Peptides against a protein of PDB entry 5K2M. Designs and how they scored, part 10

Target 1, 273 residues: chain A of PDB entry 5K2M
Amino acid sequence: MRIGITYTVLRREEMAIKERAGEFGEVVMLHEDDLLFPGNYDLDVVIIRNVSHFKALYTARLFESEGIPTVNSSRLIFEAGDKLFATLRLAGKVPVPEWKAALSEGGALRVPDSLGYPLVSKPVFGSWGRLLAKVNDRDSLEAVLEHRKWMKNPLYGIHYFQEFVEKPGRDIRSYVIGGEFVGAIYRYSNHWITNTARGGKAEPCSDPEVEELSVKAWEAFGEGALAIDIFESEKGLLVNEVNPNMEFKNAARVTGADMAGKLVEYAVEVAKT

## One batch from the design tools (peptide; aimed at target 1 W128 R173 K249)

Design b1_p10_7_s3 (made by RFdiffusion4, then SolubleMPNN; from b1_p10_7, 7 letters changed)
Fold by OpenDDE base, seed 1:
Structure b1_p10_7_s3 (fold): chain B 273 residues (1-273), chain A 10 residues (1-10)
Amino acid sequence: as target 1 above (273 residues)
Amino acid sequence: MLEELQALGE
């Protein structure tokens, strides 16, 4: 078996994936600079670890065009990596924060009539809480919309909003791979954005309700490896978003779960189908 | 990580 691993930066996650993949076959590390298509690659499966959502998406689709399966698939990366498309999948299966989408500034200005204030403005793409805004009033909404007009990418003209969820100074990140719950963590922060990439502390989460909800959230997509972000709210547990290109260094460290091994095992199963 | 991503323009 020949296992490809595409990457932008060799992080602890990519090192762990490489090490575990070596137990199953030959490992081919592929930096973004090594990727040219069409290429007639001799690989049985490719694990996608590109940092950019769009680079990961296009890399997966390009390998699939060569007849090589990927983990995650280009379909999953596309649907799970877009916050609006992910919400559309999730909302049919699990509780989610109240949300609105608008396709114009005039539409966006009416969102508070439904969600009230405070609300959260999100770009449909991006990671690590980039361009998230807590919008407390009309003046702040107008400012966010004005700034979006001058952003070069037309996707910033797709206006996605959520209700602001009051959290107990933390959120939950769980991991589901091939439909199996692998583990979960609490992410602590004094800021309303609780992402560990921004300096949040991680602790183990052992909650059967989180496990059940995480599996149901994964079933909304039905394939691959996902990190799932869950809020503890006054309304109960809410699935906020999913990530098809998960970071797991902190989760693996605090839970002791073999996230890299589970990802490789799933990739080997995909290669055999 | 954020600094590395900013440096990559991603």
Scores: peptide ipSAE 0.012, ipTM 0.522, DockQ to the pose 0.150
OpenDDE base, seeds 2, 3, 4, 5: peptide ipSAE 0.010, 0.012, 0.012, 0.008; ipTM 0.499, 0.494, 0.508, 0.509

Design b1_p10_7_s4 (made by RFdiffusion4, then SolubleMPNN; from b1_p10_7, 3 letters changed)
Fold by OpenDDE base, seed 5:
Structure b1_p10_7_s4 (fold): chain B 273 residues (1-273), chain A 10 residues (1-10)
Amino acid sequence: as target 1 above (273 residues)
Amino acid sequence: FEDFLRSLGE
């Protein structure tokens, strides 16, 4: 078994994955600078750990084009890593926050007619709560839309909105790998964005409802390793988003779950199919 | 979707 691991930065996660992969076979670490295609790679599977969503997506697709399966697959990275496309998968399977998508400024200005205020403006791509805006009124909506006109990436012209969900000062991040629930954490923050990358603290989450919902959310995609962000709302648990390029160092530390091992085990299974 | 991904590969 030859296991590739692509990465941008050698983080604790990548180190752990490397170490665990070594128990299953030969490990080939592939920094982004090492990636050249076509490359005739001799690998049975590649674990994708590129930090950039797009680099991860294209890396996965490039390996797949050479007949090498990836964890995650390019399909999963694409569908899960886009908030709108992820919502489309999730909405038919699990409770999600109310959402609207608009393809123009004129359309976007009508979103409050359906969602009301406050609402959340989200780019369809991005991590760590980048470019999330709590939109409390018409003036704020107009400002967000105006700013997006001047943003260079055309994807910022895709207007994705979500209802503002009142959270109890925390959210939940769960991890499902190969359909198996691995663990979950609470992420605490005084900010409406509870991402740990913004100073949130993590605590273990042991809730059977979270576990069940997490597995169902994963089943909406049907493959891979996903981190799942869940809100505790007045309406119950809501699946906010999924992440096909998960950070898990905090979750692994707090829960003791073998996230790296589970990821490698799944990759080995993928290699054998 | 697969068709889309194929188009990205060109």
Scores: peptide ipSAE 0.008, ipTM 0.474, DockQ to the pose 0.026
OpenDDE base, seeds 1, 2, 3, 4: peptide ipSAE 0.007, 0.008, 0.007, 0.008; ipTM 0.497, 0.509, 0.479, 0.507; seed 1 fails the geometry check

Design b1_p10_8 (made by RFdiffusion4)
Pose (drawn by RFdiffusion4):
Structure b1_p10_8 (pose): chain A 273 residues (1-273), chain P 10 residues (1-10)
Amino acid sequence: as target 1 above (273 residues)
Amino acid sequence: FEDFLLSIGT
């Protein structure tokens, strides 16, 4: 059993994954510099841990082209990692915040007629709560759209919005791997953006409703290891987003769950075809 | 930048 781990830097998550994989077989640490295709790689499975979402997608696709299964797969990395594609997959399967998509500035200006104010603008490929905006009125919407327009990346032209959900000073991050719920946390902040990457704080979450909803959200994709974001609202739990390159150091510490071990066990199972 | 990445996690 040879288990490959692709990485950019060795965060705590990557170190814990390396250790657990060593109990099952030879670990082959693959930095981005070691990635060259086409190439001959002798691996039964690769765990994708690249920090760049896009580099993770392309390395997963490249290893798949060498006949080497990846965790997560290039398909899941793309579908689950893009807010719009992921929302299309979650819709009708679990409750989600109301949302709208527009393809131009003019179309985006009509979004408040459907969603109302306040509304949330976010990039379709983003993470760590970056470039999220709470838009309370037209002037703010025009400001966000003008800035998006002048940004180079054509992906900023896909305008994705959600109603603003009044959360109780926190949100929920849960983890489902291979269909098994493995844990959840609350992420607290005095700010409406609660990501731990922006200073949000982890506490254990033992709410049985989140376990079931988290499995249903995972079932919309039917594979892989997903970190799932959930909002509490006056209308019950809402699934906001899913994440295919999970971070979990604060979550594992707070809940005591072995998220790196469960990811590895799942990877060994996929390595058996 | 590397130190920054090492500080990030959930």

Design b1_p10_8_s1 (made by RFdiffusion4, then SolubleMPNN; from b1_p10_8, 6 letters changed)
Fold by OpenDDE base, seed 4:
Structure b1_p10_8_s1 (fold): chain B 273 residues (1-273), chain A 10 residues (1-10)
Amino acid sequence: as target 1 above (273 residues)
Amino acid sequence: SVEELLSLGE
């Protein structure tokens, strides 16, 4: 068994994955600078850990084009890593926040007619709450839309909105790998954006409803390793988004779950199919 | 760090 691991930065997660992968076979660490295609890669599977969503997506697809399976697959990265595309999958299987998509400024200006205020503007790509905006009124909406006109990437012209969900000063991040629930944490924040990457306390989450919902959310995609962001709302649990390239160092530390091991085990299973 | 990761961009 030869396991590739692609990466941008050797984080705690990548170190843990490398260590656990060594128990199953030969490990080949592949920094982004090492990746040239077409190439002659002698690998049974590649674990994708590139930081950039797009680099991860293209890396996965490039390995797949050479007959090497990836974890996650390019399909999963594509569908789960785009907030709108992920919502399209999730909405058919699990409760999600109310959402609207608009393809023009004129369309976007009508979103409050359906969602009301406050609403959340999201780019379809990006991590760590980047370019998230709580839009409280018309003036704020107009400002967000105006700024988007001047953004270089055409994907910023895809207007994705959600209802603003009141949360109890925390959200939930769960992890499902190969359809198995691995663990979950509460992420505490005094800010409406509850991302541990921006700072915050993490605590174990042991809730059977979270476990069940997390598995159902994973089933909307049907493969791979996903982090799942869940809101506790007045309407009950809502699946906000998923991440096909999850960070898990805090969750592993807090829960004691062997997330790196589970990821490697799944990759080995994928290699054998 | 998050800062380092953000500097890499997406």
Scores: peptide ipSAE 0.021, ipTM 0.516, DockQ to the pose 0.157
OpenDDE base, seeds 1, 2, 3, 5: peptide ipSAE 0.016, 0.017, 0.022, 0.020; ipTM 0.497, 0.501, 0.511, 0.507; seeds 2, 3 fail the geometry check

Design b1_p10_8_s2 (made by RFdiffusion4, then SolubleMPNN; from b1_p10_8, 7 letters changed)
Fold by OpenDDE base, seed 4:
Structure b1_p10_8_s2 (fold): chain B 273 residues (1-273), chain A 10 residues (1-10)
Amino acid sequence: as target 1 above (273 residues)
Amino acid sequence: LVEYLKSLGE
């Protein structure tokens, strides 16, 4: 078994994945600078750990074009890594925050007619809560839309909005790999954005409802390894988003779950199919 | 480096 691991930065996650992969076979670490295509890669599977969503997506697709399966697949990265596309999958299977998408400023200005205020403006791509805006009123909405016009990437012209969900000062991050629930954590923050990448505290989450919902959310995509962001709302649990390029160092530390091992085991399984 | 990459919007 030859396992490739693509990466941008050698993080704790990549180190753990490398270590566990070594138990199953030969490990080939592939920094982004090492990736040229078409190439002659002798690999049975590639674990995609590129930091950039787009680089991860294209890397996965490029390996797949050479007959090498990836974890995650380019399909999963594409569908799960885009907030709007992920919502489209999730909405058919699990409760999600109310959302609207608009393709123009004129359309976006009508979103409050459906969602009301406050609402959350999200770019369809990006991580760590970048460019999330709590839009409390018309003036704020107009400002966000005006700023988007001047952003170079045309994807910023895709307007994705959610209702603002009141959370109890925390959210839930769960992990499902190959359809198996691996673990979950609470992420605490005094800010409405509860992402641990911004210095939030993590604690173990042991809730059967979270486990069940997480598996259902994963089933909306039907493959791969996903981190799942769940809100505790007055309406119950809501699946906010999923991440096909998960960070898990905090979750592994807090829960004791072998996230890296589970990921590698799944990759080995994929290689054998 | 991770924080730097975050700042670049990747």
Scores: peptide ipSAE 0.009, ipTM 0.493, DockQ to the pose 0.175
OpenDDE base, seeds 1, 2, 3, 5: peptide ipSAE 0.008, 0.008, 0.011, 0.010; ipTM 0.484, 0.534, 0.450, 0.444; seeds 3, 5 fail the geometry check

Design b1_p10_8_s3 (made by RFdiffusion4, then SolubleMPNN; from b1_p10_8, 7 letters changed)
Fold by OpenDDE base, seed 1:
Structure b1_p10_8_s3 (fold): chain B 273 residues (1-273), chain A 10 residues (1-10)
Amino acid sequence: as target 1 above (273 residues)
Amino acid sequence: MIEELKSLGE
């Protein structure tokens, strides 16, 4: 078994994946600078750990074009890594925050007529709460739309909005790999953005309802390894988003779950199919 | 490190 691992930066997650992969076969570390295609790579499977969503997506598709399966697949990265496309999958299976999409400034200005204020404006791509805006009023909405108009990437012209969900000073991040629930954490923050990458405290979450909801959210996609972000709301649990390129160092530390091992085991299973 | 990852990552 020859296991490739693509990466941008060697983080604790990539080190743990490398270590666990070594128990199953030969490990080939592939920095982004090493990736040239077509390359005729001799690998049984590739674990995709590129930091960029788009680099991860294209890397996965390029390996697949050479007949090498990837974890995650380019299909999953595409569907789960776009917030709007992920919402389309999730909304048919699990409770999600109320949302609207608009394809023009004129359309976006009508979103409050349906969802009210406050709103959350999100780019369809990006991580760590980048370019999230809490929109409390009309003036703030106009400002966000004006700024988006002058951004270079045309994807910023895709306007995705959610209702603002009042959270109890925390959110939940769960992990599902190959359809198996691996673990969950609470992420505490005094800010409305609760992402641990911005300095949030993590604690173990042991809730059967979270476990059941997490598996159902994964089933909306039906493959791969996903981190799932869940809100505790007055309406109950809501699945906010999923991440096909999950960070898990804090979750692994506080839960003791072998997330790296589970990811490698799944990659080995994918290689054998 | 996180800031560098944000700049490099997307």
Scores: peptide ipSAE 0.018, ipTM 0.499, DockQ to the pose 0.166
OpenDDE base, seeds 2, 3, 4, 5: peptide ipSAE 0.016, 0.014, 0.015, 0.015; ipTM 0.491, 0.467, 0.497, 0.493; seeds 3, 4 fail the geometry check

Design b1_p10_8_s4 (made by RFdiffusion4, then SolubleMPNN; from b1_p10_8, 5 letters changed)
Fold by OpenDDE base, seed 2:
Structure b1_p10_8_s4 (fold): chain B 273 residues (1-273), chain A 10 residues (1-10)
Amino acid sequence: as target 1 above (273 residues)
Amino acid sequence: MEEFLRSLGE
C-alpha cells in the first residue's frame, strides 16, 4: 500500500495521519510544491490535507484523473466545501438553519423579508469564520453587499444568508468518517462565532442525538471524512455546515478519539475498492 | 459537480 498525503503545512493532524499511515504501508508526503500534474504518481490512495479548499479540490481531481482515489474525493470536497452546495445536500436530510441564497444585490436586499433580522451573511467558501457577518439591520446589509461587489473573487457575488441562531455560548463539531461517528466536541466562545481556531475551548460532546444527526448529515453526501458543525438552537439541533478538510487536533485531544487512524483506515478501504 | 463544470464550459 502506497499512501500519499498532500499538505500545505505540516500540522499536528498531518503528522498524526503520517504516523498512522505508516502502519499500513509506504507513506509519501506531498507538499504543495511537490505537486505537478500529470505526474504519473504511483499511489494507491491520496489523503488530501491542503489547507485551501480550492487547492484541495483541484488536487483531488488531478489525482483522480490519474486513476488514484482520494480522501476526500473531489466530488465530496466540491459539494461539502461550498456552504451553499452543502446546505442543498443537508437540507434534504437534516434540519438546517433557515437560509436564503441570492445571486444579485437586489435579490439579497429582499432576504430579510423572509429571514428577518438579525441574519448571517456567509461567503460560500472560506474557513475560520472569515467574512461572516452578523447583519442586524438594513444599513448593515447594504454595507456587506457594497463590500462584496468590490471583492475580486466572483464567488463573493453569491450571497448566502442564514438566520441568526441564538446559541448557548457554544456549538458542536462532530466527525464522521466513512459513515462512522468518530467523536464530537463542544466549542465554547463568548462570541457568536464559536470556532476554536479563534481561541475557543473544546470539551467532549457525548450526545446520542448529535451522533445520530451527524451520521445523517454525512449520509447527505454519502462518502468521505467530514467535520460537521451543529448548532444547539431553540428549534433543536441544526446542521450549520460541513468541512471536508477538517482540523481535528483539538477534538482528538479532548475526546481521545483516533481521528487520524480512522481517516487512514478509511483511506485504505478506499484504496481497496 | 459535473453539471456545474459543464455550466462553466458553456
Scores: peptide ipSAE 0.011, ipTM 0.522, DockQ to the pose 0.023
OpenDDE base, seeds 1, 3, 4, 5: peptide ipSAE 0.013, 0.006, 0.009, 0.005; ipTM 0.454, 0.456, 0.489, 0.453; seeds 1, 4, 5 fail the geometry check

## One batch from the design tools (peptide; aimed at target 1 R130 Y156 N243)

Design b1_p11_1 (made by RFdiffusion4)
Pose (drawn by RFdiffusion4):
Order: C-alpha cells, then structure tokens, then sequence
Structure b1_p11_1 (pose): chain A 273 residues (1-273), chain P 11 residues (1-11)
C-alpha cells in the first residue's frame, strides 16, 4: 500500500494525515514541485491536499489520467468546490438559502427583485469567506458589481447571490466522509462572516438535526470527504455550501473526532478500487 | 482586497 499526499505546505491537517496513512502503508509526500505529468507514479491512491483549489482540481485530474484514484476526485473537487454547481446539486435534496445567478451586470441588477435586501454576493470559487459582501441596497450592489467588473478574473463575471440569512451569531460546520457523519462544530463570530480563517471560533455541536441534514447534503454528491456549512434560520437549518479540501484542525481539537484518521480510512478503501 | 482577490481560491 503506497499512499500519496499532495500538498503545498504542511499545515496541521497534512501532518496528521501523513501520520495516519503511515499506519496503513508507505506514505509518499508529494509537494507541488514533485508533480510532473505525464509521469510514472506508483501509487494505489492519492490524498489531494493542495491549498489552491484549482491546483487540487488539476492534480486530481492528472493522477486520474495515470489510473490512480484520488480522494477527493476531480469531479467532486469541481462540483462541490464551485458554489453554483454545488447549489445546483444540493437543490431539491436539502433546504438551501434562496439564491440567484446572473451572467452580466445588467442581469445582476434585477436580482434584488427576487431575493430582496439584504443579500449576499460571493465569488463562485472562493473560500475562507473572501470577497463575501452583505449588500443592503442598490448603491452597495452597484459598488460590488463595478468592482467585480474591474477584477481580471473572468470567474468574477458569474454573479452568485443568496438572501441574507439572519444566523444566531454563529454557523455550523459538519463533516461527512464516505457517507458517515464524523462530527460538527459551531463557528462563532461577532461578524456575520464566521469562518475560522477570518478569526471565527470553534465549539462542539451535538445537534442531532445537523447529523441527518449533513448526510443528506453529502448524498447529493454521493462520494468523498466533505466539509459542509449549515445555517440556523427562523425557517430551520439551511445547507449553504460544501467543501472538498476540508480543514479541520480546530474541529478535531474541539470535538475530539479523528477527521484525519477517517479521511485516511476512506482513502484506503478507495485504494482497494 | 487585491490580495484577497488574488488568493480567493487558496485555503
């Protein structure tokens, strides 16, 4: 059993994964510098841990082209990692915040007629709560759209919006791996953006409703290891997003759950075809 | 803001 781990830097998550994988077989640490294709790699499975979402997608696709299964797969990395594609997959399967998509500035200006104010603008490929905007009126919408327009990246032209959900000073992050619920936390902040990457704080979450909803959200994709974001609202729990390159150091510490171990166990199972 | 836009996908 040879288990590859692709990484950019060795965060706590990557170190814990390396350790757990060592109990099952030879670990082959693959920094981005070690990635060259086409190439001969002798691996039964690769755990994708690249920090760049896009580098993770392409390395997963490249290893798949060498006949080497990846966790997560290139398909899941793309579908789950893009807010719009992921919302299309979650819709009708679990409750989600109301959302709209537009393809131009003009189309985006009509979004408030459907969603109302306040509304949330966020990039389709983003993480760590970057470039999220709470838009309370037309002037703010025009300001966000003007700035998005002048940004170089054509992906900023895909305008994705959600109604603003009044959360109770926190949100929920849960983890489902291979269909098994492995844990959840609350992420608190005095700011409406609660990501731990922006200073949000982890606490254990033992709400049985989140376990079931988290499995249903995972079932919309039917594979892999997903970190799932959930909002509490006046209309019950809403699934906001899913994440295919999960961070969990605060979550594992707070809940005591072995998220790195469960990811590895799942990877060994996929390594057996 | 520019830094966040540049590294928006990085985690």
Amino acid sequence: as target 1 above (273 residues)
Amino acid sequence: SAEEALYADYQ

Design b1_p11_1_s1 (made by RFdiffusion4, then SolubleMPNN; from b1_p11_1, 11 letters changed)
Fold by OpenDDE base, seed 3:
Structure b1_p11_1_s1 (fold): chain B 273 residues (1-273), chain A 11 residues (1-11)
Amino acid sequence: as target 1 above (273 residues)
Amino acid sequence: LEFDEENFTNR
């Protein structure tokens, strides 16, 4: 068994994955600078750990074109890594926050007619709460839309909005790998953006409802390793988003779950199919 | 409660 691991930066996650992969076979670490295609890679499977969503997506697709399976697959990265595409999958299987998408400024200005205020404006791509805006009124909406016109990436012209969900000063991050629930944490913050990458605190989450909902959310995609963001709302649990390129160092530390081992075990299973 | 290190990387 030869296991590739693509990466941008050697984080605690990549070190743990490397260590666990070494128990199953030969490990080939592949920095982004090492990747040229087409190529003759002698690998049975590749674990994708590139930081960039788009680099991860294209790396996965390039290995797949050489007949090498990836974890995650390019299909999963594409579907789960875009907030709107992920919402389309999730909304058919699990409760999600109310959302609207508009393809023009004129369309976006009508979103409050359906969702009301306050709203959350989200780019369809990005991490760590970048470019999230709480939109409290018409003036704020107009300002966000005006600023988006001057952003160079055409994806900023895809206007994705969500209802503002009142949370109890925390959210939930769960992990599902190969359809198995591995663990979950609470992420605490005094800010409406609760992401731990902004200095949040983490605690173990042991809730059977979270476990069940997390597995159902994974089943909306049907493959791979996903981190799942869940809100505790007055309406009950809502699946906010998923991440096909998960960080797990805090979750592994806090829960004691072997996230890296579970990811490697799944990759080995994928290699054998 | 365990703290995370702030991550400044891009996705």
Scores: peptide ipSAE 0.018, ipTM 0.601, DockQ to the pose 0.200
OpenDDE base, seeds 1, 2, 4, 5: peptide ipSAE 0.018, 0.018, 0.018, 0.017; ipTM 0.604, 0.568, 0.595, 0.595; seeds 1, 2, 4, 5 fail the geometry check

Design b1_p11_1_s2 (made by RFdiffusion4, then SolubleMPNN; from b1_p11_1, 9 letters changed)
Fold by OpenDDE base, seed 4:
Structure b1_p11_1_s2 (fold): chain B 273 residues (1-273), chain A 11 residues (1-11)
Amino acid sequence: as target 1 above (273 residues)
Amino acid sequence: LEEEEENFENR
């Protein structure tokens, strides 16, 4: 078994994945600077750990074009890493925050007619709460839309909105790998964006409803390793988003779950199929 | 020590 690991930065996650992968076979670390295609890669599977969504997507697709399976697959990265496409998958299987998509400013200006205020503006791509805006009123909506016109990437012209969900000062991040629930954490924050990357405290989450919902959310995609962001709302649990490029350092530390091992085990299974 | 998770910019 030859296991590739693509990476941008050698984080604690990548170190843990490397260590665990070494128990299953030969490990080939592949920094982004080492990736040239087409190539003659002698690998049975590649674990995709590129930080950039697009780099991860293209890296996965490039390996797949050479007949090398990836974890995650380019399909999963594409569908799960786009907030709108992820919502489209999730909405048919699990409760999600109320959402609207608009393809023009004129369409976007009508979103409050259905969602009301406050609402959340999200780019369809991006991590760590980047370009999330709590839109409290019409003036704020107009400002967000105006700024989007001047953004260079045309994907910023895809307008995705959610209802603003009042949360109990925390959210839940769960992890499902190969259809198995691996663990979950609470992420505490005084800010409406509850991201551990923004200084949030993590605590273990042991809730059977979270486990069940997390597995159902994973089943909407049907493959790979996903981190799942869940909100505790007045309406019950809502699946906000999924992440096909999961960070798990805090979750592994807090829960003691072998996230890296589970990821490697799944990659080895994928290599054998 | 809350390790400041480096805000890796999705570059």
Scores: peptide ipSAE 0.020, ipTM 0.627, DockQ to the pose 0.168
OpenDDE base, seeds 1, 2, 3, 5: peptide ipSAE 0.020, 0.020, 0.020, 0.020; ipTM 0.633, 0.635, 0.638, 0.632; seeds 1, 2, 3, 5 fail the geometry check

Design b1_p11_1_s3 (made by RFdiffusion4, then SolubleMPNN; from b1_p11_1, 11 letters changed)
Fold by OpenDDE base, seed 1:
Structure b1_p11_1_s3 (fold): chain B 273 residues (1-273), chain A 11 residues (1-11)
Amino acid sequence: as target 1 above (273 residues)
Amino acid sequence: VEFDEEHVTDR
């Protein structure tokens, strides 16, 4: 068996995936500079580890066009990597924060009539809390919308909003691979954005309700490897977002879970299908 | 899910 691994930067996650993949077969590391299509790749499966959402999406679709399955699939990357499309999948199966989408400034200006203030403005794409804004009033909403008009990417004209969820100084990140719960962590921060990429402390989360909710959130998509971001709210647990390009270095270190091994095992199963 | 490669530097 020949396992491809596409990557932008060789992180601890990619090193761990490479090491575990070597136990199952030949490993072919493919930097973004090595990717040309159409190509004659001799691979049974490709693990997608490109940092960019769009590069990951297009890379997965290009390999699939050559008959090579990917982990994650281009379908999963497309649906899970867009916050609005992910919300549409999740909202039918699990509790999510209240949300609104608007396709114009005039529509966006009416969002507070439904969600109130404070609300959260999100781009439909992005990571590490990039372009998240806590909008406390009308003046702040107008400022966010004005700035979006000058952003060159047309996707910034898709206005996605959530209610502001009061959190207990932390959130939860769980991991589900092939429908199996692998582990979860608490991410601590004094800021309303609790992402570990901003220097948050991680601790193990052992909660049966988190495990059950995480599996149900994965079942909204029905394939692949997902990191799931969960809020502890006054309304109970809420699934905020999912990530089809999961970072797991901190989670693996804190929980001791073999997330790289579970990802490779799933990729091997996909290759045999 | 990064849009641009430039922000991969944990600075």
Scores: peptide ipSAE 0.019, ipTM 0.645, DockQ to the pose 0.174
OpenDDE base, seeds 2, 3, 4, 5: peptide ipSAE 0.017, 0.017, 0.017, 0.016; ipTM 0.592, 0.615, 0.607, 0.606; seeds 2, 3 fail the geometry check

Design b1_p11_1_s4 (made by RFdiffusion4, then SolubleMPNN; from b1_p11_1, 9 letters changed)
Fold by OpenDDE base, seed 5:
Structure b1_p11_1_s4 (fold): chain B 273 residues (1-273), chain A 11 residues (1-11)
Amino acid sequence: as target 1 above (273 residues)
Amino acid sequence: LEEEEENVTNR
């Protein structure tokens, strides 16, 4: 078994994946600078850990074009890494926050007619709460839309909105790998954007409803390794988003779950199929 | 990690 690991930055996650992969076979670390296609890669599977969503997507597709399976697959990265495409998958299987998508400013200005205020404006791509805006009124909506016009990437012209979900000062991040629930954490924050990358406290989450919902959310995609962001709302649990390029350092530390091992085990099973 | 994440996110 020869396991590739593509990466941009050698984080604790990549180090843990490398270490665990070494128990199953030969490990080939592939920095982005090492990647040239078409190539003669002698690998049974590649674990994709590129930081950039698009680099991860293209890297996965390039390996797949050479007959080498990837974890995650380019399909999963594509569908789960886009907030709108992820919502389209999730909405058919699990409760999600109310959402609207618009393809123009004129469309976006009508979103409050359906969702009311406050809204959350999201880019369809990006991590760590970047370019999230709580939109409390019409003036704020107009400002967000005005700023989007001047953003270079045309994907900022895809307007994705959610209802604002009042949360109990925390959210839930769960992990499902190969259809198995691996663990979950509470992420505490005094800000409406709950992210552990912003100094938030993490605690173990042991809730059977979270476990069941997380597995159902994974089943909406049907493959791979996903981190799942869940909100505790007055309406019950809502699946907000999924991440096909998950960070798990804090979750592994807090829960004691072998996230890296589970990811490698899944990659080994993918290599055998 | 936050500074590294911010630096990686702006590249």
Scores: peptide ipSAE 0.019, ipTM 0.622, DockQ to the pose 0.168
OpenDDE base, seeds 1, 2, 3, 4: peptide ipSAE 0.020, 0.022, 0.023, 0.020; ipTM 0.628, 0.657, 0.656, 0.631; seeds 1, 2, 3, 4 fail the geometry check

